# Peptides against a protein of PDB entry 6GMG, part 62

Target 1, 331 residues: chain A of PDB entry 6GMG
Amino acid sequence: DSDDRVTPPAEPLDRMPDPYRPSYGRAETVVNNYIRKWQQVYSHRDGRKQQMTEEQREWLSYGCVGVTWVNSGQYPTNRLAFASFDEDRFKNELKNGRPRSGETRAEFEGRVAKESFDEEKGFQRAREVASVMNRALENAHDESAYLDNLKKELANGNDALRNEDARSPFYSALRNTPSFKERNGGNHDPSRMKAVIYSKHFWSGQDRSSSADKRKYGDPDAFRPAPGTGLVDMSRDRNIPRSPTSPGEGFVNFDYGWFGAQTEADADKTVWTHGNHYHAPNGSLGAMHVYESKFRNWSEGYSDFDRGAYVITFIPKSWNTAPDKVKQGWP

## One batch from the design tools (peptide)

Design b1_p20_1_s4 (made by RFdiffusion4, then SolubleMPNN; from b1_p20_1, 7 letters changed)
Fold by OpenDDE base, seed 5:
Structure b1_p20_1_s4 (fold): chain B 331 residues (1-331), chain A 20 residues (1-20)
Amino acid sequence: as target 1 above (331 residues)
Amino acid sequence: MNYTQWGYEDITPRIKELYG
């Protein structure tokens, strides 16, 4: 019933947010109040706060993806994604482990695969790469200079990403960022851009040609990071949800969490912003709510998903949608 | 836009299930 989606109304630029409320370890508020906070904290362009535009409010209204959309400036393409997978653990558990009582083999394998992913290490890898990219961006005034810097940085660190093809999302991500090309954005100047991170939770069993078991319980071989680089091929992610295992059961197709460019070294103290559903104040779903979660609550995910990817994109440094420090809630 | 931009279900119940 996506037809019930409504664009939240504009909020006065100087309107202060109402206090957020605690909600299951998170800070929660209605979307309109988030807009108020966003205008006070994240809206700044070149140091000046801005009213959230109608277009931005429309993007935001799409729910969890909307939060990432409005802050990154584009709909997530998820091309430059990272994760961490413990292959040895996976193989060992498959060999020596046993299904739980009542658990099918397929369910067991799916669970083992899910558990073999390390969200924290995946996030750390993304942060590491983002840092390398930011160093490469800092004094590069054209794409060629950026790429040269990037290759040098990778070589110095003996990073496997140095072996990626020039057509890889890793090298093409900047040029494919709309805001990089915008006059008031990067204006084709890499030094005006910075790397930012968001996360996507999704289901591995999306191949319609695969077995029903994989669609129900996960595809253990799908969406694994490449060894050494940590890159995940997201090309097969088509936003297909987990298949029901029982009549009447339904699953959400994805969840997005916005991190940005926080400098907090302790992953557990980082704040992730996400939404619950599209904004439908007059519909059955009701008004959209926005959550600010600590990493623990975000990374835990839901049964709807067995994959978590940490994605790098770019925004202009003039935007304040990815500040060094994010405070949870209000005030 | 011809791509899926939202979940099929509300994620809020999942939060409640985990922490309620």
Scores: peptide ipSAE 0.215, ipTM 0.788, DockQ to the pose 0.305
Fold by OpenDDE base, seed 2:
Structure b1_p20_1_s4 (fold): chain B 331 residues (1-331), chain A 20 residues (1-20)
Amino acid sequence: as target 1 above (331 residues)
Amino acid sequence: MNYTQWGYEDITPRIKELYG
């Protein structure tokens, strides 16, 4: 499967994209055309358009993860992830609810757990935290100043994140960002960086030592956010797909959606950029397509996944991969 | 870092299943 992946060719810097097409509520285009849009809209470094490099095109060619990869500047590590889970709803439904006709107990429990996650609240939590981080970054010229500012902001808001360990992904995320240390990036200056958000959809039942039912129908206890902070321990996410429930059935291992740093207050109007598969123009899968979805369509996900996480990372402010406003499609 | 991880299958059919 990996052998037929191809790096999309370079596109001229000034080539304008062709119009996107509507596709089931999304704006869709082929990867080469997305590169054209990317160069016109998102490629700017210090205000200057850049041709997407061969390395960036190679990253992009990996599909859905490639979109997040090229825009964030690094392969997603998913360390600083947030979600929202309604524990009371979960417990109540398990206690008082019943499996549907033909639904196994394991399937019922998995479904109830999935439905107990609130994607909008999870996204809102990530945005809230990103905002706090951005305030902490604004006038901090070294990491120590950033961390001090962050703690003060959290204390002021009475946020449970203030109690996280100094080694927590929450506090270490900036220092672990390669672009923060790059001369042409942050150059070790927090005030040159900004927090950005992407989302990952994945399967909860990834533990090979668990029951087959959990692998098929989900693990109700896996990848829940910590109370108060909303942090999700992603350490057990190994990109293992859902197990087939019938012969010949197959599931995708993950989906990634790029949000960046949009300032649109209405979650439903935010735009999420993602890909369908790796680029294989000469293979059975064909050319990679890029989708721009509104939050409703993105957050709905697929049957392949029962978890959604909203992840914070950082990019240099000089990059335009995360503008305040994102327009769906082209023009 | 292992950069070989990607979606194993085309998600396009999933989109069609939801909205088609």
Scores: peptide ipSAE 0.243, ipTM 0.797, DockQ to the pose 0.308
Fold by OpenDDE base, seed 3:
Structure b1_p20_1_s4 (fold): chain B 331 residues (1-331), chain A 20 residues (1-20)
Amino acid sequence: as target 1 above (331 residues)
Amino acid sequence: MNYTQWGYEDITPRIKELYG
């Protein structure tokens, strides 16, 4: 298992990356080369590039989650998650559709539910909320001011998020961000922070008390966004993978993709950074590879997953892990 | 398949299956 995970070695600060290679519509490279790119492009603190620390390299070595971890500065908690679900489509397909040849009813319902999620709209909702948060952060020098600003912004837009409880992940996310409290981070000053976005793919059928069919083919009712807000309750996501439907079949428990704070208006042109597995150069899995995918490739996901959530967290503005523009590959 | 809280299995085969 992860016992053969290895922390990638340090890369010299001034070492330039080797060229990325195209890989199935993505730019792909080995983890050590990504570290080189990261140091040149994303490592900057207060305008100065930094060598990726041993701790950061260790975080990165955990694979796809590691990419999000090193760039966000914390292990993903996934508390502030958004998605979009087309209820009308779902109901219509269930009513008027039929299982494909050889498809069970449960499989049909799971598939229809999966297809009723709109990844682009979910992403857009997260971006919308992040934008609101950033406006609220901009001139707020304490949390109270931030929260007041946030409520005002939401009221102006008649956004249902204004009705969330004060302890909701929506309002508590900033105070629960370690880098917000750090002296060299936010230093408890909201105006020094910015909202960033990452995405998680996972399986809906994680309830062990539910039917085997739901665990195999998905739970159509699980992890739906709340109407109006788009918030997804992620509390029941326990990183449980899809159950095998046939002997020898196995599924991955999750995938994470880092977006950050790109300003590209066209969702299809946004770049998502993710890893394939934990770094095990001397193990069966081999060295970790990092992929930079456009939204189309990222949002399509895999058969391992039937849910995608877009999560908001915060990083200090002094970090360059979430620049306005992300270039795919190298050079 | 064994999963830890921090780790996951190889997704590379899935990438190849979808886009290869």
Scores: peptide ipSAE 0.202, ipTM 0.788, DockQ to the pose 0.220
Fold by OpenDDE base, seed 4:
Structure b1_p20_1_s4 (fold): chain B 331 residues (1-331), chain A 20 residues (1-20)
Amino acid sequence: as target 1 above (331 residues)
Amino acid sequence: MNYTQWGYEDITPRIKELYG
């Protein structure tokens, strides 16, 4: 419940951040200090620093999703999502593996499914697709040109995405991006936009009509990527958390991490920005904190989640919320 | 905008559980 959520106050544009602190392999700071960093590093529009607006601060205040929200410019729709699933590993482990002591069959199957996802390969697939999309965007001055370029690129690479329906999230993502249509954004010019990536962690067992076991331990068949494309159908993701297995147990419904458009080739060196919870300085949760994590710490996730997706969206090139290089922490 | 129907929980304890 976010009824006690508070919008962080404005920070002067010239206010420099305080140093981040190390926290379990991550760089951590309070949300107000992140706003300071954001204004110094990520706020630039057309090369000029901007004070984070009240609207942006309000978006940010929503916690983990807020970081992605403020940097992408829109609430995440998660339509264009990628993952990697090792079907052979899954089948072999189900056949030859055994439940642990005290582990139910449903729990075993859920765990095996979770472990059959490869976060690194999923991330790499998203980066690959984003790269293709960026090439298609580069000299396209209308959506038709972009789509033609995209199809050509996919054909050249013999990518299965070339067979997707024209109405699929893959082809419709750009036109459905608000900033693409904004005068000071893309202004309907694809060449003014670039692909960016964020990640979502969530629970597979969200179907209310399914068994209690699936809701508690995961649905092994849910939210798998399509073969060849790596696309995940996110239509059934309703932000429903894992069901408790014991009285008093509770789980978080999702986590979001912002990557943007970093060019670092080594996945392990990429930086992911995320929040712990919505900002409630006067509530039980307290002030929101922002973390900058390396891929290792981000991709590991938590027991609250058994799925990870890497999502592509778009921002104007004039924004600096997704720079080529992201430095962890401050200074 | 469509927001989640579910409330937010603190992720911080999870971080501590994994790395603390």
Scores: peptide ipSAE 0.213, ipTM 0.790, DockQ to the pose 0.260

Design b1_p20_2 (made by RFdiffusion4)
Fold by OpenDDE base, seed 3:
Structure b1_p20_2 (fold): chain B 331 residues (1-331), chain A 20 residues (1-20)
Amino acid sequence: as target 1 above (331 residues)
Amino acid sequence: SYRPALTEAEAERFNAIQSH
């Protein structure tokens, strides 16, 4: 329940942030200070700084998803998701590996499946696809031109995505982006939009009709990427958390990390922005904190999650929420 | 409909893991 959630107050447009605090390889700050940074660095629309609106502050106040929400301009739909899974590693470990002491067979299989996902390759695939999409957007002044360009780019690279259905999230993602249709956004002009990336961590064992073991230890077969494309079917992700394995144990339903459109080629140097919980300064949870993590810190995840997906969406080029370079912390 | 908010229990757990 978020009944004690509070929308952070407005910050003056010219207010500079306080220094961030280093924490386990991350830069961390309270949400109001992130708003100050956001206004100085990310708020620009058509080159002009903007005060974070009440609506945007409300979105941000929802925690980890709030960071992605405010920067992407919409609540995450997660439809265009990518991952990388090493099938050979998975099969080999199941065949030749053994459960650890005290580990059940189901726990072993769930762990092996989790470890068979390659976060770096998943991220790289999303970046590759985003790059292709950005090339297709660049000189396209209507959706038809964009789709034609996209198909040509995919054909040139012999990419399996060229075989996706026209209604696939891959081809429909742009038209389904609200900011694409907005007059002050894309105004139905693809060349005014750019592809951006965020990541979601979640639990594989969400099927209520499955065994309790799958809900507790993971479903080894769930949310695997399609061969060739890397696309993950996210339709079964219902934000259901991992089931407790012991009394009193509880898990969170998801984590979101914002990457945007950084051009840093070294994945390990990329910065991921995320939050801990909804803003409750007068409640037991306390104020929301925002973290800027390196890829290693983000991709490590938590025991709450056994899946990571890298999702592509779009924002107007006039927004500065996804700059080419993101600096960790402040100053 | 979207579920943008964590439950209290989830938020507490998330706070605990993010603090490390």
Scores: peptide ipSAE 0.023, ipTM 0.669, DockQ to the pose 0.080
Fold by OpenDDE base, seed 4:
Structure b1_p20_2 (fold): chain B 331 residues (1-331), chain A 20 residues (1-20)
Amino acid sequence: as target 1 above (331 residues)
Amino acid sequence: SYRPALTEAEAERFNAIQSH
């Protein structure tokens, strides 16, 4: 129960982390030890280490979303989300493929839809867009200059995002970022901000008015990226988990992974930071653990989820929560 | 082992936060 959630205690600023444990290609540690690492590596504001505040520790205690929350500085809104979907593959498999033995038509369609998403291409699209946004930010000292730069960059690349409405999540994302408006953050200066990326795994069959089969096996038509832009309409994502297919079965509502602004060109070498569950050291779930996974480990996901989105948000350049290079584990 | 776990109550709270 959420009532078992506990805010991790403060860690001394100079306390070094204990070594992380390897876990199937991931590096794993308990949340308190992650706080120690975070203070040593990611806490820097204007080059100075900071102790993780009580508020930040509370955010972190919420589990997978907490890792993204503490590093992005805001609760994930998921408005600027990207994915890649192979429509031709989907259509071809539906036409020429067959359900597996014991697989219902709904199960088959849901599975085929899930398999038609390309996590690597979705991630690459988000990185491409983030790069364009970062170029637009670099010398822009007001929002108007940023938007003008962004439109020019998109026009030069013949990117379909240039046709998005001015009120779209794409163009409004910066102005809607609290840290952009903060005096010690962006201070309304786009050139002080940088684009960062996180990922969300979730269930497609969230529509309560849909068939039970869609809720159990996925909605093949839900949360597809728009052609050309790769934008996913996340407005219908209400953090509703997959419906059980058998008595006693239960699924988790979402997973979040933090990437930030790593410059590693090889997707397979990028590091994704995520948590397992809310911190409940005295409860049945136990202490929260934090994982640093390679992209392959992250993108595999779970049967709980049939969608993955790569989301862009912004943080101040003065923050070190999204460094160019992320080292997996400790030391 | 890694497995995310959030309660329905937490999800509702998160939805409330997201809506603001």
Scores: peptide ipSAE 0.027, ipTM 0.697, DockQ to the pose 0.218
Fold by OpenDDE base, seed 2:
Structure b1_p20_2 (fold): chain B 331 residues (1-331), chain A 20 residues (1-20)
Amino acid sequence: as target 1 above (331 residues)
Amino acid sequence: SYRPALTEAEAERFNAIQSH
C-alpha cells in the first residue's frame, strides 16, 4: 500500500557510507546509506557539500524514479527521449520468421519488436545529442544564443534534428527546465546549464482501447523512434504496466536509471543508478534499495518492459549530481 | 533480488505529476 511509504530520515552531513554489497553484478545498498554517499559525492552546490533536504529525501523515497528525481532536480517528464530501432530487422523477421512453439502471433510480433531496439545505439544517440547541446550551451548567455548555436551545430553535423520545430521538445527542453530559471540555478543563463541523461524502461502496450494481445505482449508499432532524429514520442506513456498473461501475474509500470553526464566513452563501463521500490521499512516491501549498475545490467531490463528510452534534461553546472566520473559502490 | 515495484496509488500520483 502506498500509505506505507516513509521518507528516510536525515543523515548527518559528514557521515560516511557503509560499504556497498555486490548484487547481480551491481553495487547495492539501502536507501539511507545511499543518502550518505550522495551527501559525500553528489550533494555539492557551488563546490559546497550539502545535506539532502527533506524534500529531496521525499523524492528519493519513491523508488527508481526517486533516484532520477533527486539527481535531476525535477520529476521526469520524458519529453526529450531517444531510442534506436532497426526497421529492416523488424520487417525481415516478421516476414521470414515464425512464432516459436507455443508462441502466439501477437507474442511473436511483440518479441520481434522488442528485439529490434538497440539499447546501446539509443544511448549513444542521446550522448551525441547531449554533446551537441553542451557545445551550444557553453558560451550562450541567453536562450536565443543557445538556439542559434544549437541550430548551427546541427547543421554542421547534418543532423536531422535541425529540422525540428522550434516548439518541439528538443528546442523547448531548456526553457522548460525549472532549474534553468532559478536564481541559484541557471538564472536564465544557458552557459550555467549542462545536459544530462537518464533512462526509462516501460511497456509499449498501454493503449486501453487496443487489443488485449497488445496489452499482454506489446504493441509493435508503439514508441518507435523517428527516423533520422531518434526522437521517441512519449506523450502516450501513462505509466501503465503490462497486462497479466496469467491469473495472479503482475508487472511494474516503469524503471528509471540515472546516468548524468559521465565522460566514459565505453558504454559498458558507464554506471547507472536506480532504485527498486518506494521506501517502506515497516511495510511488506521493506526498505528501499539503491543500485549502481553497469550498462549491461541496466540495459538488460525486465520482462515487465519492452521499451527503453534515453532522455535528455538539464541541470545547473553548479550541481554535482552528474559528475564526469561515477564510481560504482563504496568505497 | 532487484525488481522495481510501484503501487497503483503511487502510479496514479506520478501520472498526475507528469501531467503538470
Scores: peptide ipSAE 0.026, ipTM 0.711, DockQ to the pose 0.216
Fold by OpenDDE base, seed 1:
Structure b1_p20_2 (fold): chain B 331 residues (1-331), chain A 20 residues (1-20)
Amino acid sequence: as target 1 above (331 residues)
Amino acid sequence: SYRPALTEAEAERFNAIQSH
């Protein structure tokens, strides 16, 4: 099928957005209007507004992942991911619970596993770790100083992450961030960078060698966080969607939501920015839409997904793609 | 390098979900 994806046209730098539309508790707009908002609010480099470049508009055109891509400055690698799983709840529900009417055993186990993840606790863990990283970055002018600060902070908090291997994504995340090495970015100075958060929704049953039931109803043992650290091994995430349970049924491979570095302490008041599909104004799908959702709307997810991960990456402090406060919609 | 994007069928499903 011909790639119907189109790069949105450039918007004048001073063009103000049209009002967003309310949609089921979230604010919604077309991608071109989001570009206008982005240029007014998020585009600033060293305090100066910038027009969204052709490259950035191309990234954005990919849909949900495009929103995270344009704001983080890189395609999501998802290497430093956190979640929270209640093992006791899982075991208790499996032992004492029963399948619903018409529910298979595999479907029951998959559902119980999904329900044993706590999205709010997973998000809070990522925020906690991002805060530790930001403290380690603040006065570090080289990577060695950053790593020393990080180890000290973890030791002071008695955090299990202090026991991670030096090759762990946790310690290598900064050095593997392209914008850290860029002259107009971090320029190899950790104190010029800050930690940011995005979220990915995906399917657990991605192993093609596993049973059909796991591919249809989830793998209860897959993508669980490590005890103590909350780290999720994302190496087996290959963007494989849920398998159909009935003829004609289809599922989406992933969803991405951008949080950035909001300082709002109440998780329920945080704003998550995401897209619906790739931009195809001349195709059957139509124009891409961008949504600004509250945490409740984001964390509810869809039946397409049974896992949510909260991922940490880094951006230069000179970028305004992750402000302390995010206002939902326009004006 | 290939970068994952929603297929047309997936995009339709995603759009339908977002409209509910």
Scores: peptide ipSAE 0.026, ipTM 0.674, DockQ to the pose 0.075

